# Designs tried in a protein design run: peptides against a protein of PDB entry 3J47. Part 118

Target 1, 121 residues: chain A of PDB entry 3J47
Amino acid sequence: IRLTNQLKSLKGLQSKLKDVVEYLDKVINKELPINHTILGKLQDVFNLLPNLGTPDDDEIDVENHDRINISNNLQKALTVKTNDELMVIYISNLVRSIIAFDDLIENKIQNKKIQEQRVKD
Target 2, 26 residues: chain B of PDB entry 3J47
Amino acid sequence: NAQYHLLVKQGDGLLTKLQKYGAAVR

## One batch from the design tools (peptide; made by RFdiffusion4, then SolubleMPNN)

Design b2_p26_8_s1 (from b2_p26_8, 19 letters changed)
Fold by OpenDDE base, seed 5:
Structure b2_p26_8_s1 (fold): chain B 121 residues (1-121), chain C 26 residues (1-26), chain A 26 residues (1-26)
Amino acid sequence: as target 1 above (121 residues)
Amino acid sequence: as target 2 above (26 residues)
Amino acid sequence: NKDLEKLLELVLQRLRELEKLIEELR
């Protein structure tokens, strides 16, 4: 019973992690707007993740003190990398908003010129 | 960090210019 | 890191192009 529940919980976590990846891919592809609340929660998840070392490096008995520092450095590096990626996505959305606003202004100017010509005819 | 803040400030400055222009075209 | 830097440079270039377009519309 306990092992089956743990396996079910792990499968549920794997499914949710997949949904998060699919969401991030849609955000990166600019198919969806960035939700800052989701991104903050993802950063919190990465800050709670145990060291994402390759699963093959667990076989060498080297003293516990250096492993804690490596874990903290990798976690910090992942947090910084994630923050930089989010910043780039934020700026990319800002630029899109600016372009869309510029196009709106240009369209409005053109419409005004067309109206002024129609009043002179 | 510093380059990002500079880029964000440039983007915000551009948005502000666009907003002023959009208000003048109304 | 290099891909992020290139993307940042591309974004900076796009911002400069937009600043130029706004100045041409003024």
Scores: peptide ipSAE 0.224, ipTM 0.810, DockQ to the pose 0.063
Fold by OpenDDE base, seed 2:
Structure b2_p26_8_s1 (fold): chain B 121 residues (1-121), chain C 26 residues (1-26), chain A 26 residues (1-26)
Amino acid sequence: as target 1 above (121 residues)
Amino acid sequence: as target 2 above (26 residues)
Amino acid sequence: NKDLEKLLELVLQRLRELEKLIEELR
């Protein structure tokens, strides 16, 4: 009973991990927009993953160690790239908000000048 | 990272200046 | 990397233009 439940939970986790990979592939292929919430949760998962690079077991087959290190380096590089993309989006939204606010200020100044002119006439 | 934080800080400073200007025009 | 750097430079240029416009309105 306990072992069967653990195996079922592990299969469920594997299925969810596959769905995340498929989502990331669609985002990489620009088929879907980057969902910031999914990406943030994925970063949290990667930060909670124990560094798969404790090198203290001297008998992990050199090929598996190299694949794990390459995977970790690729994941780090993808995380950096994604952070940079999110950063550009954030700044672009900030700039857009600033421009929209400047336009509102200018419109208010113009409206005030028009009202002041109407009171003098 | 550091250049990003600097750029974000500059943007926030600009936003704060705009807010002050919008308050002075009220 | 080069495209991201160019986007960052464009954003920095836009921020400087906005800072100038705010100073002209002051």
Scores: peptide ipSAE 0.212, ipTM 0.802, DockQ to the pose 0.063
Fold by OpenDDE base, seed 1:
Structure b2_p26_8_s1 (fold): chain B 121 residues (1-121), chain C 26 residues (1-26), chain A 26 residues (1-26)
Amino acid sequence: as target 1 above (121 residues)
Amino acid sequence: as target 2 above (26 residues)
Amino acid sequence: NKDLEKLLELVLQRLRELEKLIEELR
């Protein structure tokens, strides 16, 4: 019973992680706007993740205290980097939305001028 | 942080100006 | 870090150009 519940929780976590990756890919591809609430929850998940040390540094008994600090610094650096990348994507999408709105306004002005000319003829 | 908030405020200000212009063209 | 700063500067420049275009359309 306990092992089956842990496996179910792990599968649920894996599915949620896949949904986050798919969402991030759609945001990177500019198919979806960044949701700040999803970004905040993702940051909270990264802050709650135990420090995933690189799997390949199995060499040398250096004090457990310095490894915890290095791994915390790496996770913090990855979180900051991810936040900065998502911020750049957000601003890029905002600029694109502004350009598309400007083009829409110009098209509406042109259509209005064409209609005014057709009423004078 | 501060530069980001400044950039976001500038973007929001520009978006608000665009929205006002779009409403005046309607 | 330098590439991110350059991209941010480019975005700020583009926002200023768009603000000028909006003021010219007013």
Scores: peptide ipSAE 0.216, ipTM 0.818, DockQ to the pose 0.068
Fold by OpenDDE base, seed 3:
Structure b2_p26_8_s1 (fold): chain B 121 residues (1-121), chain C 26 residues (1-26), chain A 26 residues (1-26)
Amino acid sequence: as target 1 above (121 residues)
Amino acid sequence: as target 2 above (26 residues)
Amino acid sequence: NKDLEKLLELVLQRLRELEKLIEELR
């Protein structure tokens, strides 16, 4: 009974991992927009994965070490890209806020000039 | 990183100049 | 990487234009 439940849980995890891979392939192919929530959850999963580079597992076949290094390098590259995209969005919003504030100041100056002219007439 | 921090610093400097201008017009 | 660098350059250019506009309003 315990072994059968562990096998079911592992199969469920494998199915979910396949769904994440299929989603990432659709994002890479530009079929779907980048979902920030999915990328954040993927980052959380990788942060919860023990660094598979503890040197005490001297029995991890060379093939698994290469796959782990590729996954860690890919995750770092995706994290950097996501941070850079968020930074560009933040700056774009800052620029828009500055423009809107400049327009408000100019409108206030014009309104003050109109009021001063009405008091002189 | 360094170019981004420079860009953020320039944006914050501009926002501060604009705030001073808005206070001088009040 | 190149598209993101270009987008950052465009944002930097826009901030410089805004800084110039604010200096013209002084």
Scores: peptide ipSAE 0.199, ipTM 0.794, DockQ to the pose 0.060

Design b2_p26_8_s2 (from b2_p26_8, 21 letters changed)
Fold by OpenDDE base, seed 1:
Structure b2_p26_8_s2 (fold): chain B 121 residues (1-121), chain C 26 residues (1-26), chain A 26 residues (1-26)
Amino acid sequence: as target 1 above (121 residues)
Amino acid sequence: as target 2 above (26 residues)
Amino acid sequence: NENRQRLLEEVQRRLLELQKLIQELR
């Protein structure tokens, strides 16, 4: 039961990672705004991951140690992959914030020019 | 890892400059 | 006006640097 839940959680994480990648690709393509709820759920999954990776210390079988190491390496690889995805999200948000700020500056410059013209007429 | 931290640090430095400018334009 | 233009140019330069860093990570 516990191993099946870990495998299900890992598959769920992998599916969520895939959804985040696909979301990031849509974000890079400017098709969708960032869903902060996906980020929050990813953080919640990460906060739960340390609790999913502690086997209770009470049954040492040597076959479990290699499977635990493989699971931990896969979990680390998934964590790294998700960190890379979060980084791409962060950079994409930064880029969008810069573009939106550039547009805001341009709009303020234009509004100021229009106001200066109205004072001269 | 080091490239990641460098990129995050550069991003944060840009965000801080963006925030300072946003405050100066208000 | 000049200070705003210089800052826009600095923001654009930093955006371009970030885009290069993203490309180097791909």
Scores: peptide ipSAE 0.218, ipTM 0.826, DockQ to the pose 0.034
Fold by OpenDDE base, seed 3:
Structure b2_p26_8_s2 (fold): chain B 121 residues (1-121), chain C 26 residues (1-26), chain A 26 residues (1-26)
Amino acid sequence: as target 1 above (121 residues)
Amino acid sequence: as target 2 above (26 residues)
Amino acid sequence: NENRQRLLEEVQRRLLELQKLIQELR
């Protein structure tokens, strides 16, 4: 019973990870808008994944070496892809912040010019 | 990796200067 | 006035530098 529930939970996690990758591929292809809530949760998952990818050093079964290498390569590829997406979002937010500051500076300049004209009239 | 860290560092440097400058305009 | 104008120019220059970095990553 416990082992069957763990296998079911692991299969459910694998399915959700597949759905996430498919979602990220659609976002990269510009088919879907970037969802910040999904990306935040993915970031949390990837911050926890380095801790999940340390095999507790207590079962060196030599038969898993190829599956562990494939998992580590896939995890590394997913981490790189997610870092690139987070970078694009970070830059986009930075650019938006700079534009908003530019507009605020221009608005202050204009308001000051209008006040200086009203004091001269 | 290296280009990513450079870009983030440049972005943070921009934000910091933008903040200092916004404070000087106030 | 002059300090605010120099500030605006620096923000614009930095925005352009960021845009260039985004294009180098695409």
Scores: peptide ipSAE 0.206, ipTM 0.823, DockQ to the pose 0.034
Fold by OpenDDE base, seed 4:
Structure b2_p26_8_s2 (fold): chain B 121 residues (1-121), chain C 26 residues (1-26), chain A 26 residues (1-26)
Amino acid sequence: as target 1 above (121 residues)
Amino acid sequence: as target 2 above (26 residues)
Amino acid sequence: NENRQRLLEEVQRRLLELQKLIQELR
């Protein structure tokens, strides 16, 4: 029973990972727009992934070293791209917050002018 | 990296000035 | 009033500078 449930959960995870890969391929091919919610979840997944690039220093077979280096370079490239996307989102949110605060100040100035006119009449 | 950190720092500096102004207008 | 207008103009100027920097990073 427990082993069968673990195998079912693993198959479910594999199916979801396949759906994510297919989605990423469509985004890379510009068939779909970048969805920020999916990117955020992918970031959470990458942050929860063990560093697939710390070989425990004790079994250097030269053929495994090249595969590990390729995996590390790919993971590093994905991390850099993810960071750049997060940076653009952060700046965009900062700019939106600044605009919203500027509008709030302008609304307050206008409300004060309306009150000053009402006291003068 | 460096240009981004500069941009973030400028944005945070602007936000801080805007907050001080919003408090002074209250 | 004048100090408020000058600060709003400074905010707008800095916002435009930030927008230019964002475009240069794209």
Scores: peptide ipSAE 0.201, ipTM 0.812, DockQ to the pose 0.032
Fold by OpenDDE base, seed 2:
Structure b2_p26_8_s2 (fold): chain B 121 residues (1-121), chain C 26 residues (1-26), chain A 26 residues (1-26)
Amino acid sequence: as target 1 above (121 residues)
Amino acid sequence: as target 2 above (26 residues)
Amino acid sequence: NENRQRLLEEVQRRLLELQKLIQELR
């Protein structure tokens, strides 16, 4: 039950992230007006992310066409990193569930040994 | 991407086996 | 007892396989 709910939540988050990317692509393509409230919330989410590299490239000599491509590459890199973080969380929850299951098996083995001893006394 | 999907698939397969076992130990 | 021991060993094996997969992704 708990793991199935976590997987459902992770799939729901993945769907929402996809919807955000599709929204940002529509805004970049000028198909939708810039919603400053959505952009502000996205900026808050990105500011809560640990500093994912100031590009230590002090070479601000890429013409204004490449700034949009760098922004898209950074957004893609941020999306990939968010996906990697969600993957690490998923794996961590999986590992915790395996450990908890191992402990449950051991507890059942011990309880059976105790019951077998009580029947011999 | 492909390695990620493979890992998720392996994790889901393990979860299914853990669920089956948790039911058999009841 | 033997069936439970075999199953603990299988859970431990799968835990180690998952740990390797995590390390390959880092």
Scores: peptide ipSAE 0.202, ipTM 0.815, DockQ to the pose 0.039

Design b2_p26_8_s3 (from b2_p26_8, 22 letters changed)
Fold by OpenDDE base, seed 2:
Structure b2_p26_8_s3 (fold): chain B 121 residues (1-121), chain C 26 residues (1-26), chain A 26 residues (1-26)
Amino acid sequence: as target 1 above (121 residues)
Amino acid sequence: as target 2 above (26 residues)
Amino acid sequence: NKKREQLLLEVQRRLEELKKLQKELE
């Protein structure tokens, strides 16, 4: 039950992340009007990400196109990193649940042995 | 990508086995 | 008894496989 719910939650998060990417692609391609409310909430989520690499405001005239590409690459790298971290957490929880299940099996084996001894005495 | 999908598939397979056993031990 | 021991052994084997995959991802 607990692991199935965690897996369902992770699959739900993955589906929502895909829907966000598909929405952003449609907005970039001008297929959909920019929803400022959705964009604002996405910006808030990205602003809550730690400032990984605003180069300090010291002088490079990198054409606005290269800055947008670097920002998109950084955002993609952060999204991949977050997905990898969530996967490590998922595996760790899976391992913990298997250990807890192993302990439950051993406890049931021991309890059965104790009951079989008490019936022989 | 491929390693990620393989890992998730192995985790799902293990979870399914764990569930079947937890039901058989009740 | 034998069926429970076999299943305990299978759970241990799967736990070791998952620990290996976790180390490959770190």
Scores: peptide ipSAE 0.287, ipTM 0.852, DockQ to the pose 0.041
Fold by OpenDDE base, seed 5:
Structure b2_p26_8_s3 (fold): chain B 121 residues (1-121), chain C 26 residues (1-26), chain A 26 residues (1-26)
Amino acid sequence: as target 1 above (121 residues)
Amino acid sequence: as target 2 above (26 residues)
Amino acid sequence: NKKREQLLLEVQRRLEELKKLQKELE
């Protein structure tokens, strides 16, 4: 029962990771803005994964230990890959926020120049 | 890990400075 | 005017620093 639930959770995670990768590719291509809700749900899934993968140490036969180590290494590699993807997203949002702020500042400069010109006329 | 934390720290430092900039332009 | 130009220059410098860090992570 626990292994079937872990396999179902892993398949659900794999499907969500695929959806996240497809979303990330669209964000990298500037086709879509970053959805903070997808990011939060992904973080929640990754925070739950370590808690679901701690075997209570008391009854696992030696044949399951190698499969658990491979699963933990794959999970760690997937967690690292996702953290890197989340960083690229975070940096991309920071860059967009800076550009939008620069444009706001330039618009405020132009509006001030127009007001100063109207007071001189 | 260390490069990740450094990059996040630099991003947060930049965001803080951007906020100070916004407040000075208001 | 001068304070605002200095502030725009500082934002541009930081944007370039962030783009460099992004390229080092890719």
Scores: peptide ipSAE 0.280, ipTM 0.847, DockQ to the pose 0.034
Fold by OpenDDE base, seed 4:
Structure b2_p26_8_s3 (fold): chain B 121 residues (1-121), chain C 26 residues (1-26), chain A 26 residues (1-26)
Amino acid sequence: as target 1 above (121 residues)
Amino acid sequence: as target 2 above (26 residues)
Amino acid sequence: NKKREQLLLEVQRRLEELKKLQKELE
């Protein structure tokens, strides 16, 4: 019972991971727009991935070590690229928030000038 | 990494100044 | 008034600096 439930959970995770890869491939191919919610969840997954991939360093055969190192380097490169893209999005949103706040301040100044003019008339 | 942290810090500093200005315009 | 105008000019300058940095990251 416990082993069968773990195997079912692992198969479910593998299926979801495949769906994420297929989605990422469609985004890379510009077939789908970048979804910020999916991108945020992917960031969370990538931030957890370094914690999932610590093999305790004491007994891995040299031939598996090269394949694991190549996989880790590719994963690190993809993580860096994703972090850079998310950084650009964060900065863009910050800039938009600053512009919107500047416009709000200017609108408030104009409204105050209109009120001061109405009191002088 | 370092340029990112600098840029985020500059953005946060700007937001803080903007908040102070918004409070002074109230 | 003068202090508000100076603060608006500083916000605009910082916005332009952030836009330049964004363009350098693209």
Scores: peptide ipSAE 0.249, ipTM 0.839, DockQ to the pose 0.034
Fold by OpenDDE base, seed 3:
Structure b2_p26_8_s3 (fold): chain B 121 residues (1-121), chain C 26 residues (1-26), chain A 26 residues (1-26)
Amino acid sequence: as target 1 above (121 residues)
Amino acid sequence: as target 2 above (26 residues)
Amino acid sequence: NKKREQLLLEVQRRLEELKKLQKELE
């Protein structure tokens, strides 16, 4: 019973990871817009992934060395790509904030000109 | 990495200057 | 007045620098 439940949970996690990969592929292909909530949760997963490699299991067989190297290289590549996407989002939000501030300054200048004209009339 | 940190630093420097200038225009 | 106009020009210049950096990353 306990082992069967763990296998079912692991299969459920694997299915969810596949759905996330399929979603990311659709976003890369521009079939879907970037969802900030999904991307934030993916970041949380990647920030937890370095903690999933606790070096305290000194007994993982020499036969897994190639799979571990492929996993670490893929994880590093995915982390870099995710950091680049987040940087684009951060810059885009920064640009929007600057535009909104520019519009606020212009509106304040216009309102001041209108008030100065009304005091001269 | 280095280009990323440079770009973030430029963005933060921009925000800081924008804030200082917004405060000087109030 | 002049201080606000100089501020606006500096915001615009930096906005264009950020848009250029965004385009180089895409």
Scores: peptide ipSAE 0.269, ipTM 0.847, DockQ to the pose 0.034

Design b2_p26_8_s4 (from b2_p26_8, 17 letters changed)
Fold by OpenDDE base, seed 1:
Structure b2_p26_8_s4 (fold): chain B 121 residues (1-121), chain C 26 residues (1-26), chain A 26 residues (1-26)
Amino acid sequence: as target 1 above (121 residues)
Amino acid sequence: as target 2 above (26 residues)
Amino acid sequence: NAERDKLLELVLENLRQLTKLMEELR
């Protein structure tokens, strides 16, 4: 039961990671804005991941050590992958913010030129 | 890790430059 | 004006570099 729930959670995480990647691809392609709800859900998954990765110390037989190492490596690989996805989201937000500020700066320069021209006329 | 930190550092550097530019346009 | 245009160009170049780093991480 516990292992099946972990596998189901892992499959759910993998599916969500796939959805995040697909979403990131759409954001990179400028097709969609960043959805803060997806980011929040991803953060919630991250906050839950450390709690899922504590083996309760006290009753796991020696045959599980190789399986634990594989699960920890997979969890680490998933954590890295999700960190990379969060980073791509962060960069995408940064790029969008920079573009928006560039447009604001250009608009302000244009407005200032228009005001200076109106004072000169 | 190193590429991540480099990318974050570059992003923060950009944000700082953008803030300075926004202040110079005020 | 010219200094502002140069700052814009610098921001655009940094954006290009950031985009390249993002692609290298993919």
Scores: peptide ipSAE 0.270, ipTM 0.841, DockQ to the pose 0.034
Fold by OpenDDE base, seed 5:
Structure b2_p26_8_s4 (fold): chain B 121 residues (1-121), chain C 26 residues (1-26), chain A 26 residues (1-26)
Amino acid sequence: as target 1 above (121 residues)
Amino acid sequence: as target 2 above (26 residues)
Amino acid sequence: NAERDKLLELVLENLRQLTKLMEELR
């Protein structure tokens, strides 16, 4: 019973991971807009992935050492790439917020100039 | 990391200037 | 008015610098 539930949970995780990869491919190809909620959840998943880069000192056979190093380098590269993508999104949102606030300030100045002119007339 | 911190610091500096401007326009 | 216009110009210059940094990261 316990093992069957763990296998079912792992299969569910694998299916969700496949859906995320398919979504990321569509975003890279510019077929879909970036969903910030999906990216935030993906970041949480990557941050919860055990740092495969800490070898627990258990006897890993020399043939598995190269596969583990490749997997760790791939996971580290994917984490760095995801952090860079999130950084670009954060800055893009910051710039958009600043532009919108600049436009708001300019509109407020123009409205104040119009009011000052109406008081002089 | 260093480029990220530089860019965040520059964004925060712009946001602070924008806030000062918004307060001067009030 | 002139002080506000100078503050706007400073915000626009910082926006241009942030946009350039975003292009360098892409």
Scores: peptide ipSAE 0.251, ipTM 0.829, DockQ to the pose 0.034
Fold by OpenDDE base, seed 2:
Structure b2_p26_8_s4 (fold): chain B 121 residues (1-121), chain C 26 residues (1-26), chain A 26 residues (1-26)
Amino acid sequence: as target 1 above (121 residues)
Amino acid sequence: as target 2 above (26 residues)
Amino acid sequence: NAERDKLLELVLENLRQLTKLMEELR
């Protein structure tokens, strides 16, 4: 019973991971817009993934060490890349917000000048 | 890490200046 | 007026610096 439930949970995780990969491929191919909510959830998943690079399981056979290290390095590289991409998006949105606010302030200053001129006439 | 923190700090500085400007217009 | 114009100039300069830093990270 316990092993069967673990296997079912693992299959469910594998299916969801496949759906995420298919989504990321569509985003990379520009078939879909970047969904910030999905990227944020992916970041949360990567942050909750056990650091596959914590060497604290001193009992995993030396023959799998190279494959595990490659997988861990790839996951760390993907996490860093995702964080950098999210950062670029965040900064781009911040810059856009600042420009829009600057334009709004300029418009308010101009409107105030026009009102002050109309009161003097 | 260091470049990230620098970028965030610059963004926060901009946001703070923008808020001060918005208050001075009000 | 002059204080607002100076604040606007400061915001524009910081935007330019932020844009440059974003380009260096790309």
Scores: peptide ipSAE 0.250, ipTM 0.830, DockQ to the pose 0.035
Fold by OpenDDE base, seed 3:
Structure b2_p26_8_s4 (fold): chain B 121 residues (1-121), chain C 26 residues (1-26), chain A 26 residues (1-26)
Amino acid sequence: as target 1 above (121 residues)
Amino acid sequence: as target 2 above (26 residues)
Amino acid sequence: NAERDKLLELVLENLRQLTKLMEELR
């Protein structure tokens, strides 16, 4: 029963990571805005990951140690991958904010030039 | 990790420069 | 004007570097 629940949780995480990758690709392609709800659910999964990855030290079945190590390595690899994905989202937002601020600066410069021209006429 | 920190540092540096530009346009 | 244009160019170059680093992570 415990192993089946861990496999189900891992499959659920893998599916969510895939959805995040697909979402990131759409954000990079400017097709969709950031879904803060997906980001929040990912953060919640990450906050739960340390609690899912602590083996209760109280059931040392030596035959499961290799499978637990493989699961922990896969979980660590998935954590790194999702951190990289979250970083790409953060950077994409930063880039968008920078472009929007640049456009605001240019608009302000243009408006100032128009006002200076109107005062000279 | 190192590439991540470099990328964040570059982004923060860019944001700081953009803020300085915005202040100079005021 | 020239100082503002240089600052804008620096912002654009940093954006390009940031985009490149994003592609390296994909």
Scores: peptide ipSAE 0.264, ipTM 0.838, DockQ to the pose 0.035

